Peptides against a protein of PDB entry 1LOE. Designs and how they scored, part 34

Target 1, 181 residues: chain A of PDB entry 1LOE
Amino acid sequence: TETTSFSITKFGPDQQNLIFQGDGYTTKERLTLTKAVRNTVGRALYSSPIHIWDSKTGNVANFVTSFTFVIDAPNSYNVADGFTFFIAPVDTKPQTGGGYLGVFNSKDYDKTSQTVAVEFDTFYNTAWDPSNGDRHIGIDVNSIKSINTKSWKLQNGKEANVVIAFNAATNVLTVSLTYPN
Target 2, 181 residues: chain A of PDB entry 1LOE as posed
Amino acid sequence: TETTSFSITKFGPDQQNLIFQGDGYTTKERLTLTKAVRNTVGRALYSSPIHIWDSKTGNVANFVTSFTFVIDAPNSYNVADGFTFFIAPVDTKPQTGGGYLGVFNSKDYDKTSQTVAVEFDTFYNTAWDPSNGDRHIGIDVNSIKSINTKSWALQNGKEANVVIAFNAATNVLTVSLTYPN

## One batch from the design tools (peptide; made by RFdiffusion4, then SolubleMPNN)

Design b1_p12_6_s4 (from b1_p12_6, 6 letters changed)
Fold by OpenDDE base, seed 3:
Structure b1_p12_6_s4 (fold): chain B 181 residues (1-181), chain A 12 residues (1-12)
Amino acid sequence: as target 1 above (181 residues)
Amino acid sequence: MPFFDDLKTKFE
């Protein structure tokens, strides 16, 4: 079986295996998606296409990804929307609609988007977010409206560890978020 | 196109 893997422990100024979109950039060995201003969208794509689904054989790949992140969001009012880990077609472009995390553009299911995302959502959008208003982790398939969510107690400014695993045989996506410190 | 159709999800 074919396997593709990559690891980035330190994000450099000339990160050849990433394609930066919008305001995404690297600083202090970190990937920073947005500037500390309003109306900013930033993304970073792995530069090499990854074969998740084989149109000829119908085979679907397993995958596992892990990363750490820090969010500064001391309140739920004067904050950005959060961020996503996502898988999308190679020609994917940033989306600028507020609340769509730079990835989606509708709460309606759109199979043509061919996009799956795990969102770490810090802003309550009444139109599609869980009604309890909690910050949450969401799994988004072709829509900003998550197919499943879990309340997330954000530890402001602390490093979170994330593991996302997909089992193709069972068609199960598993998401784990922990705060080791 | 079976791209994550009927995806099952789990939080751990």
Scores: peptide ipSAE 0.670, ipTM 0.928, DockQ to the pose 0.840
Fold by OpenDDE base, seed 1:
Structure b1_p12_6_s4 (fold): chain B 181 residues (1-181), chain A 12 residues (1-12)
Amino acid sequence: as target 1 above (181 residues)
Amino acid sequence: MPFFDDLKTKFE
């Protein structure tokens, strides 16, 4: 019955409600996860833990998150690896980079990960990505191998609007992505 | 977390 919400419209140079990991940082009022260099991992965590699941009652919270992102790659035909929105334990640390997006370590289901992610995956990894080779949105539960995917046409340098909603009553996670401009 | 085990998904 209690609702917690937060909104960050502009990111400051000293954004105290975020914990930066790896190469994540803020500049020019933007959150930047990755520099334009190879083999980097950047993460940003909301500094206050949120209660999605109540261990005492078993209740699971509904949630809705929305954000805008831009992928700006110098070469639109060579873009790796994408990024994720994720939910993980409070003590989470960066995981394997590259195709694992700094969030997972395996394509095999690992219950101990306790991580759910929505990936915006720009690079085809033969070992686990959809065989059609499309850039895609994926929903990942304790594995980099998505439980479901949708093809996604990257518009390089354009703002994408994302809405991720979870309905606890139906146990459905809904993801939408649009390019309004 | 229970919802992780049988999470259903939808793309819109």
Scores: peptide ipSAE 0.596, ipTM 0.924, DockQ to the pose 0.903
Fold by OpenDDE base, seed 5:
Structure b1_p12_6_s4 (fold): chain B 181 residues (1-181), chain A 12 residues (1-12)
Amino acid sequence: as target 1 above (181 residues)
Amino acid sequence: MPFFDDLKTKFE
């Protein structure tokens, strides 16, 4: 059994274990995905490929990811699209921006995408988002249209703690978000 | 990554 783990407490300007795509960068020891500019896409990939699925043996790995994020929205009623944690093929490149969060290109299921994402979605896209219009957490499989969502009340400027865990034996992806303060 | 096709989900 092989275990891969990593931890980043402070993000530096020469962060070697991240591959930045688009407008992603580090500032003030934080990872910043985009500047406050319309229609920008920023992504950061872990520089070492992680073996989640072994095509030869069929084995699927368990994993757990935890992180803290802050959304600073200049206008609480006019925010950007949010962001995602995602798993994609090693050669992944930025996809469509805006409501597609730089990760997907369609609301139609596309198995060739081979992408799973947990979205923290702050903008209501009428074409695919839950009809209640709430900001939400979504789990996306090969489509920007989530297979499951949960309403989420954004606390502007506050730190949110996220834990994403996958149990390979049960094939269950669990997502939690809390505001400790 | 075919295992994602029948992925089960849970929010906590």
Scores: peptide ipSAE 0.589, ipTM 0.922, DockQ to the pose 0.931
Fold by OpenDDE base, seed 4:
Structure b1_p12_6_s4 (fold): chain B 181 residues (1-181), chain A 12 residues (1-12)
Amino acid sequence: as target 1 above (181 residues)
Amino acid sequence: MPFFDDLKTKFE
């Protein structure tokens, strides 16, 4: 049994355990994925690969990740596309921006993507998002079109707590989002 | 990763 753990309480200017892609950067001890401008993609990858799947044995690891995020938009009803937490191959590169959140390229299932994402989607894309138009949390497997979604009421400027857990025995990915304050 | 193909999901 192997266990890998890491914690980032504050994001410093010299964050050695992160690989920044696109417009991602750190400021004021926070990770900023994108500026509040159109057509930008920012990503940050944990620099040490995490072995969650063994191709030889087929064994899959459990994992739990937690983080907080803030969306601070000029208008709570007019925000950008949102962001994702994602798991992808170690050589992953930024993908299509905008509604694809820099993680996917299509609403069609693409097994070669090998990417799972939990999206915090603040913009309604009629081509793939839930028809009710709600801001939502989505779980995306190899496609920007979520396999499951939950409506999410954004509290502008407030810290949201997220917990994402995967149970390998049951093959269940669990996502929770709360606003503790 | 093949396990993602049959991934089950839950929101809490």
Scores: peptide ipSAE 0.583, ipTM 0.920, DockQ to the pose 0.929

Design b1_p12_7_s1 (from b1_p12_7, 8 letters changed)
Fold by OpenDDE base, seed 2:
Structure b1_p12_7_s1 (fold): chain B 181 residues (1-181), chain A 12 residues (1-12)
Amino acid sequence: as target 1 above (181 residues)
Amino acid sequence: SPFDKLKTKLTV
């Protein structure tokens, strides 16, 4: 059984195990996806392909990922859309449509995209987001329209800890977000 | 894809 693991405690100016797309870059030892301006999209990919699903054998890998993030969004209207952790085919390219978090390009389900994302959504898009308008965590499978969401009270400027785990035997994706301090 | 039938659990 193959196992892939990596850990990045401090993001350097030449982070060789990441592929930066769009406006993504590192500064002050942090990964920064966007600039503090409108109409900016950035992504960072792990540089090595990960064999999470083998279409030939049907084998599916378990995985666990954890990360810490900070979002500055003091209001709900004059802010960016948020960000995702995502898994996509190796030839994935950034998407520029507003509200699609740089990953998707439609609310229509497209099984051929083979893309799964955990979204941390800070902007209410009437066309697909939960009607209560809350900031939320969502699970996105082949569409920006989440298959499941949970309201999330953002602590502005605070570090949030995220754990995302997938159990292949049960086909359950678990996402937890906590503010430890 | 196995994710087409993905089950989820979200905790905040």
Scores: peptide ipSAE 0.656, ipTM 0.961, DockQ to the pose 0.901
Fold by OpenDDE base, seed 1:
Structure b1_p12_7_s1 (fold): chain B 181 residues (1-181), chain A 12 residues (1-12)
Amino acid sequence: as target 1 above (181 residues)
Amino acid sequence: SPFDKLKTKLTV
């Protein structure tokens, strides 16, 4: 079986292994998806296609990814909309912005999307988000409406550590978020 | 897709 790995500790101005979409860019060695500007979407894709699921053979890969992120909102009480880590087809393009986080177009299940995402959602959308209105992490399969969520207290401007692991044998996706400081 | 039957665990 094939194994693919990559690591980016400092993002350069010309990362050859990333494809930038929309407003995504690098600055001060950070990958920046958006600035604090209305109606913007930024994305970054790993440039090499990877085999996670093969519909012909039924093979499914294990994977683990880890990253740190910072949300730095000018106003801690008004933060929208969040971001995702996502897996999508190789020809994926930015999708609907706002509450759809640039990766989905519907709250209805759409198998043709072929997109799985872990969302870090800072804005409550009445139509699909948990009714308690909490900021949350969620797992999205072919829909912006999460199959599972957990409340998350945003620490504005602080670094969060994320680990996402998928076990193909058990079909379990595990997401862990911590603020080390 | 195997993700249609995805099981999840979230920790914050």
Scores: peptide ipSAE 0.643, ipTM 0.960, DockQ to the pose 0.894
Fold by OpenDDE base, seed 4:
Parts: structure tokens; sequence; C-alpha cells
Structure b1_p12_7_s1 (fold): chain B 181 residues (1-181), chain A 12 residues (1-12)
């Protein structure tokens, strides 16, 4: 079994194992995807290819990822769109911004996207988000319209811990979010 | 794609 792993405790000004796209950059040892301004999309990719799914052989890998994030909103009642953890083809480029979170272009299923994302969605988009209007975690497969969502209370400026695990044998993706403090 | 039949569990 082939295994790949990486860990970034502090994000440096010249993080060699990340590819930055759009407005993404590092500051104060943190990966910063966007600034608190309108119309900004930033992404960061792990610089080495990771074999998760091989369409030719059908092989699928298990994976576990964990990270801590902070969303700072100047106004907790007037926030931007959120962000995603995503898996996409090696040559992936930023997609539509705003509610599409820079990773998708449609609410319709598009297999050519080859993108799976866990969204931390802070803005209600009427066209595809859950009708209750709650901020939510969502799992997106080739579409910004999530296959599953869970209401999530944003704690402005607080660190959230996330664990995302995929079991290839059972085909189950598990997402856990906690605010330890 | 195996993700077409993806099962999910979300915990907050």
Amino acid sequence: as target 1 above (181 residues)
Amino acid sequence: SPFDKLKTKLTV
C-alpha cells in the first residue's frame, strides 16, 4: 500500500509544498485565502499529486485530513461566502467565485469537474443552499449544490477544528467540526 | 467515480 502524508503546523512566507492561486497567501504563519473584501477568491493546493482515485484501475484510497480554520468577519451578520477543502485534478484552476466558492461553476451535476469539496458555507444562496438559510457544512460532488448539509454556527474569529475522513471500503466521507475553545 | 455513490456523515 502506498501512503502519502504531509503536515503544516505553521505556514511560512515561502511555503514550498503549496501552490497559491488567486488571492491566497500566507501571513502571520497562517494560510490566508481571502481578505475581508468583496470579490476575492484565493486557493492553495498541495504541490504534490495525491493518488485518491484512479479512473483507469478503479482504485480508491483512504484519506484523513485535519485542519484548523478561523473566519474573521468585520460584521458577523454580514459575511462573505465561506471556503472549502477540496480535491480536484492536478491542473485545477480557480473557478467561479462568490457562492461557488472558487471551486465550482454550476449547481447542476458536472462530472467533468472531477471535484469533491467540503464547504464551510457562511452565506445563503437561495438557488442551491438549504432552505432554512442556516450557515452550514456541506459535501459537494461535482456541484455547488451539496449532497448533504449540516447546520453550523459560525463563531466569529474563533478557531474551528476539522477532521475529514474517507473510507474507501465503505465509501463513507465523515466530516467533523468542533470549536474547542 | 466512487464519489457518485458517496455516503456522508456530518458532525458539528
Scores: peptide ipSAE 0.641, ipTM 0.959, DockQ to the pose 0.873
Fold by OpenDDE base, seed 5:
Structure b1_p12_7_s1 (fold): chain B 181 residues (1-181), chain A 12 residues (1-12)
Amino acid sequence: as target 1 above (181 residues)
Amino acid sequence: SPFDKLKTKLTV
């Protein structure tokens, strides 16, 4: 069985195993997707292709990823759109910004997108987000409109720990977010 | 796509 793994604890100025797109960059040994300015999209891709799904054989891989993130909002009541962990085809490019998080282009299901994302959504978009208006975690399959969501209370400036695991045998995607402090 | 019938579990 083929296994691909990587770990980055300090993001360097020349992080060769990442492809930076848009406004994504590194500073102070951290990956920064965007600055606190409007109309920006930043992405970072693992530089090596990962065999998650083979359409020819039908084989699907298990995977697990963990990361820590911090959102520093200049105003806790006026934040940007959030970010995603996503899986998309090789040679993927930034998509629509704003509420589409630079990963999707439609709220309609589009199988040609071939994109799965876990969103950490800090901004309520009336057209597709849960009606309660809460900040939330969402699972997005070929659409910015999530197939499932869970309310999430942002702790501004605090480190959140995330674990995302996919079991191919059961077809279950598990997402866990905690604030350890 | 194998993700068409994706099952999910979200914990916060």
Scores: peptide ipSAE 0.649, ipTM 0.960, DockQ to the pose 0.869

Design b1_p12_7_s2 (from b1_p12_7, 9 letters changed)
Fold by OpenDDE base, seed 4:
Structure b1_p12_7_s2 (fold): chain B 181 residues (1-181), chain A 12 residues (1-12)
Amino acid sequence: as target 1 above (181 residues)
Amino acid sequence: SPFDKLKTKLDV
């Protein structure tokens, strides 16, 4: 079977295998999606297309991705919206910002978006987020309204390790988040 | 799309 892999240990100022969108950029060897201001959207795409699902043949690939992220939120009551790891068509462009995290445009299911995302959501949007108001991890399929969520306690400024795995045979997407330190 | 029937597991 065909296999594609990549690894970025440090994000350089000229990261050739990433396509930056919106306010996304690299600084201090980190990928930074937004500026520390209101109303910004930034994205970064892996520059090479990855065959995950072929609508013509029906073939579906397994995949595993891992990454480390840090969110700085010095004020728990004044926070941004969070971010996603997402899979979208190769020509994808930034979508609605704010609570839509720059990857969706509706809480209604929209198959045309062809977007799957794992959200790390730090802001409670009454219209679609879990009613408990907790920060949460969510799985989003063609909608900002998650098909599944779990409460997540942000450790401010700490590195979180994430592993996202998809098993095509079982059609199971597994997300794991840990704070090793 | 296979993701229409996506099963999920979240471990936090």
Scores: peptide ipSAE 0.664, ipTM 0.961, DockQ to the pose 0.874
Fold by OpenDDE base, seed 2:
Structure b1_p12_7_s2 (fold): chain B 181 residues (1-181), chain A 12 residues (1-12)
Amino acid sequence: as target 1 above (181 residues)
Amino acid sequence: SPFDKLKTKLDV
């Protein structure tokens, strides 16, 4: 059984195991995806391909990832769209459409995209987001329109701990978010 | 892709 693991506690100015796309960069030992301005997209990819699914054998890997993030979104209108943790083909490129979180480009289901994302969504897009307008966590499979969502009460400026786990045997993706402080 | 039949659980 093949195993890949990595850990980044402090993001350096020359983080060699990450590929930065768009406006993504590091500052003060943190990964910063966008600037605090409109119309900015940034991404960071793990530099080595990871064998999540082998189309030839049908083998699917278990995985678990954890990270801590901070979002400053004091209101619901003058804020960015949020961010995602995503898995996509190695040739994935940033997407610039508003509300698509830099990952998707349509609300239509596109199985050829082979992209799955966990979104932490801070902006209500009427066309695809839950009708209650709440900030939410969503799971996106081949579309910005989530297959499942749950309302999320953002604690502005505080660190959130996220754990995302996939069990290949049960085909269940579990997402947990907590505010330890 | 196995994710086409993905099941989910969200704990927030």
Scores: peptide ipSAE 0.689, ipTM 0.965, DockQ to the pose 0.900
Fold by OpenDDE base, seed 5:
Structure b1_p12_7_s2 (fold): chain B 181 residues (1-181), chain A 12 residues (1-12)
Amino acid sequence: as target 1 above (181 residues)
Amino acid sequence: SPFDKLKTKLDV
């Protein structure tokens, strides 16, 4: 078996194991996806390819990732779109911004996308988001329209702990979000 | 794709 792992506690100004795309950058030892301006997309990719799926053999890897994030929204009624943890093909480039979160281009299922994402969605897009209008966590497979969602109450400025785990044997993706403080 | 039949569990 093959195992790839990494851990980043402090994000440095020259983080060698990340590829920054768009407006993504580091500041104060934290990864910042975008500056607080409209119409921007920022992404950060792990610099080494990870063998999640081998199309030749059909083998699929288990994986687990954990991270802490903070969202500071100066106006609770005027927020940005949110962010994703995503898996996409090597050489992936930023996709459509805004409600597409820089990782998708359509609400229609597109198998050629080969992209899966866990979205932390802070903006209600009428065309595809859950009708209740709640901020939510969603699982996106080849489409910005989630295959499953759950309402999530943003705690402004507080640290959220996220754990995302995929079990290849059961084909189950588990997402956990907690506010410990 | 192995994720076509993805099952999910969300704990928020």
Scores: peptide ipSAE 0.671, ipTM 0.962, DockQ to the pose 0.867
Fold by OpenDDE base, seed 1:
Structure b1_p12_7_s2 (fold): chain B 181 residues (1-181), chain A 12 residues (1-12)
Amino acid sequence: as target 1 above (181 residues)
Amino acid sequence: SPFDKLKTKLDV
């Protein structure tokens, strides 16, 4: 049994424990995935491989992650597309942008993706998003089409606190989002 | 993959 942990309170200009992809970068001690520009994808990966699931032994790790995010859109009524926290293979590269959030390529289940994501989705895609059209949090397993969603009211420009926990014994993934202020 | 049978709880 091994435990890995990390904490980044302030993101530096040369953050050695992150791999930046696409438009992702740091500014003013914050990780910035994208600016308000069309057709852009930014990602940041923790640089060290983590043993979440071992297909040979069947071992599955517990994990807890927490972070604070801000979506700051110039127009609160026109926001696309959102972002994800995701787990993917070590050689992962940016995938399809737009509604696929740079982490998936299909709404059909694709086991070869080996990607699990928690999406914070601000844009309604008719082909796969909940029919009520609400901005939502979703859990995505090998597909941009979520296995579960819940409506989420975006507070533009305000900090949200997120906690994501996985219990391997029960196979339950829990996501909590709050706006403390 | 264990995530194929993933159970979820969302608190928003």
Scores: peptide ipSAE 0.666, ipTM 0.962, DockQ to the pose 0.891

Design b1_p12_7_s3 (from b1_p12_7, 9 letters changed)
Fold by OpenDDE base, seed 5:
Structure b1_p12_7_s3 (fold): chain B 181 residues (1-181), chain A 12 residues (1-12)
Amino acid sequence: as target 1 above (181 residues)
Amino acid sequence: SPFDKLKTKLNV
């Protein structure tokens, strides 16, 4: 078996194992995807390819990732679109911004996208988001329209802990979010 | 794609 792992506690100004795209950067030892300005997309990719799926053999890897994030919105009632943890083909580039979160281009299923994402969606897009209008966590497979969602109450400026685990044997993706403080 | 029949569990 093959195992790839990494851990970043402090994000440095010259973080060698990340590829920054768009407006993504580091400041104060934190990864910052975007500043609080309109029409921006920022992404950060792990610099080494990870063998999640082998199309030739059909083998699929298990994986687990954990991270802490803070959304600090100037106005708790007027926030941006949110962010994703995503898996996409090597050489991936930023996609459509805004409600597409920089990782998708359509609400229609597009198998050529080969992209899966866990979205932490803070903005209600009428065309594809859950009808209740709640901020939510969503699982996106080749489309910005989630295959499953759950309401999530944003705690502005507070640290949220996230764990995302995929079990290849059961084909189950588990997402857990907690506010410990 | 192995994720076409993805099952999910969301804990919030």
Scores: peptide ipSAE 0.696, ipTM 0.965, DockQ to the pose 0.866
Fold by OpenDDE base, seed 4:
Structure b1_p12_7_s3 (fold): chain B 181 residues (1-181), chain A 12 residues (1-12)
Amino acid sequence: as target 1 above (181 residues)
Amino acid sequence: SPFDKLKTKLNV
């Protein structure tokens, strides 16, 4: 079977294998999606297309991705909207910001978006987020309204390790988040 | 899309 892999240990100032969108950039060897200001959307795409699902043949690939992220907030109870890891068509462009995290435009299912996202949602949006108001991890399929969520406590400024794995045979997406320190 | 029937597991 065809296999594609990549690894970025440190994000350089001229990261050739990433396409930056909106306010996304690199600084201090980190990928920075937004500045600590209101109303910003930043994204970064892997520059090479990855074959995950072929609508014509029906073929679906397994994949595993891992990354480490840090959210810095001046107030742990007053944060922005969070971010996503997402899979979208190669010509994808930034979508609605704020609670839509720059990847969706509606809480209604929109198959035309062809977007799957794992959200790390730090802001409670009454219209679609879990009613308990907790910060949460969510799985989003063609909608900002998650098909599944789980409460997640943000550790401000701490590194979180994430592993996202998809098994095509079982059609199971597994997301794991840990704070090792 | 296979993701229409996506099953999920969230570990936090």
Scores: peptide ipSAE 0.681, ipTM 0.964, DockQ to the pose 0.875
Fold by OpenDDE base, seed 2:
Structure b1_p12_7_s3 (fold): chain B 181 residues (1-181), chain A 12 residues (1-12)
Amino acid sequence: as target 1 above (181 residues)
Amino acid sequence: SPFDKLKTKLNV
């Protein structure tokens, strides 16, 4: 069984195991995806391809990832769309459409995109987000329209801990978010 | 892709 692992506790100015796309950069040992302005998209990819699914053999890997993030969103209107943790083909490129979190480009299901994302969504897009308008966590498979969502009460400016685990045997993706402080 | 039949659990 092949295993790939990595850990980044402090993001340096020359983080060699990350590929930065768009406006993504590091500052003060943190990964910053966007500037605090409108119409900005940034991404960071792990530099080495990871074998999650082998189309030839049908083998699917288990995986678990954890990270800590901070979002400053004091209101629900003058804020960015949020961000995602995503898995996509190696040739993935940033997407610039508003509300698509830099990952998707349509609400229509497109199996050819082969992209799965966990979204931490801070902006209500009427066309596809849950009708209650709540900030939410969503799981997106080949579409910005989530297959499942749950309301999320953002603690503004505080560190959130996230764990995302995939069990290949059961085909279950579990997302856990907590505020330890 | 196995993710086409993805099952999910969200703990918030």
Scores: peptide ipSAE 0.709, ipTM 0.967, DockQ to the pose 0.901
Fold by OpenDDE base, seed 1:
Structure b1_p12_7_s3 (fold): chain B 181 residues (1-181), chain A 12 residues (1-12)
Amino acid sequence: as target 1 above (181 residues)
Amino acid sequence: SPFDKLKTKLNV
C-alpha cells in the first residue's frame, strides 16, 4: 500500500509538478485553463503517475481531492463549455474540445478511453446533456454522456469549493460543491 | 474497470 499526496496553494510560473497542455498556463498564482476565446482547450496534469487502479491485481485506491475554482465569463448568460477534473492514462493528450471538454471524443461508451471525469458543465448540448438544459455537475465514465448529473447554479466570478472523494470499498464517488460566500 | 460499476453522490 502506497500513499501519494500533493498540495498547490499558489501556482507558479514554472510549476514543476504539472504538465500543461493546450492553452493551460499560470498567471497571478492561478492555474488558467482557458481565456474567453472560441475553440480553445487547456489542460493541466499532475506530473507523477498515480496508481488508482491496477488491472493485474485488481487493487483500487481510495482518493480525495479538493480545489477551488472560478469561472469568470464576460457574459454570465453566455458561458461555454465548462471544465473537468479527470483521471486518464499517463500518456493522455487533449481530446475533442467544445462540449467534449477536451477529455472525450464520443457520447458512446468507449472502454479504451480509460477516462473518468467530474464535469462542471455550463453549456447545454442537446445530444447528451440533461434535457432540462440546466448547468450541471456530472460524472463521466468513458463518455461525455454522464452516468449521473445534478443541476448547479453558476455564480459567475465567485469562488466555488469542490471536494471529490472515492471510496474503493463501496465504489462510491462523492462530489460536493459549495459557494462559501 | 471498477469504474464501470461506479456509484455516485452529488452534493450541490
Scores: peptide ipSAE 0.691, ipTM 0.966, DockQ to the pose 0.892

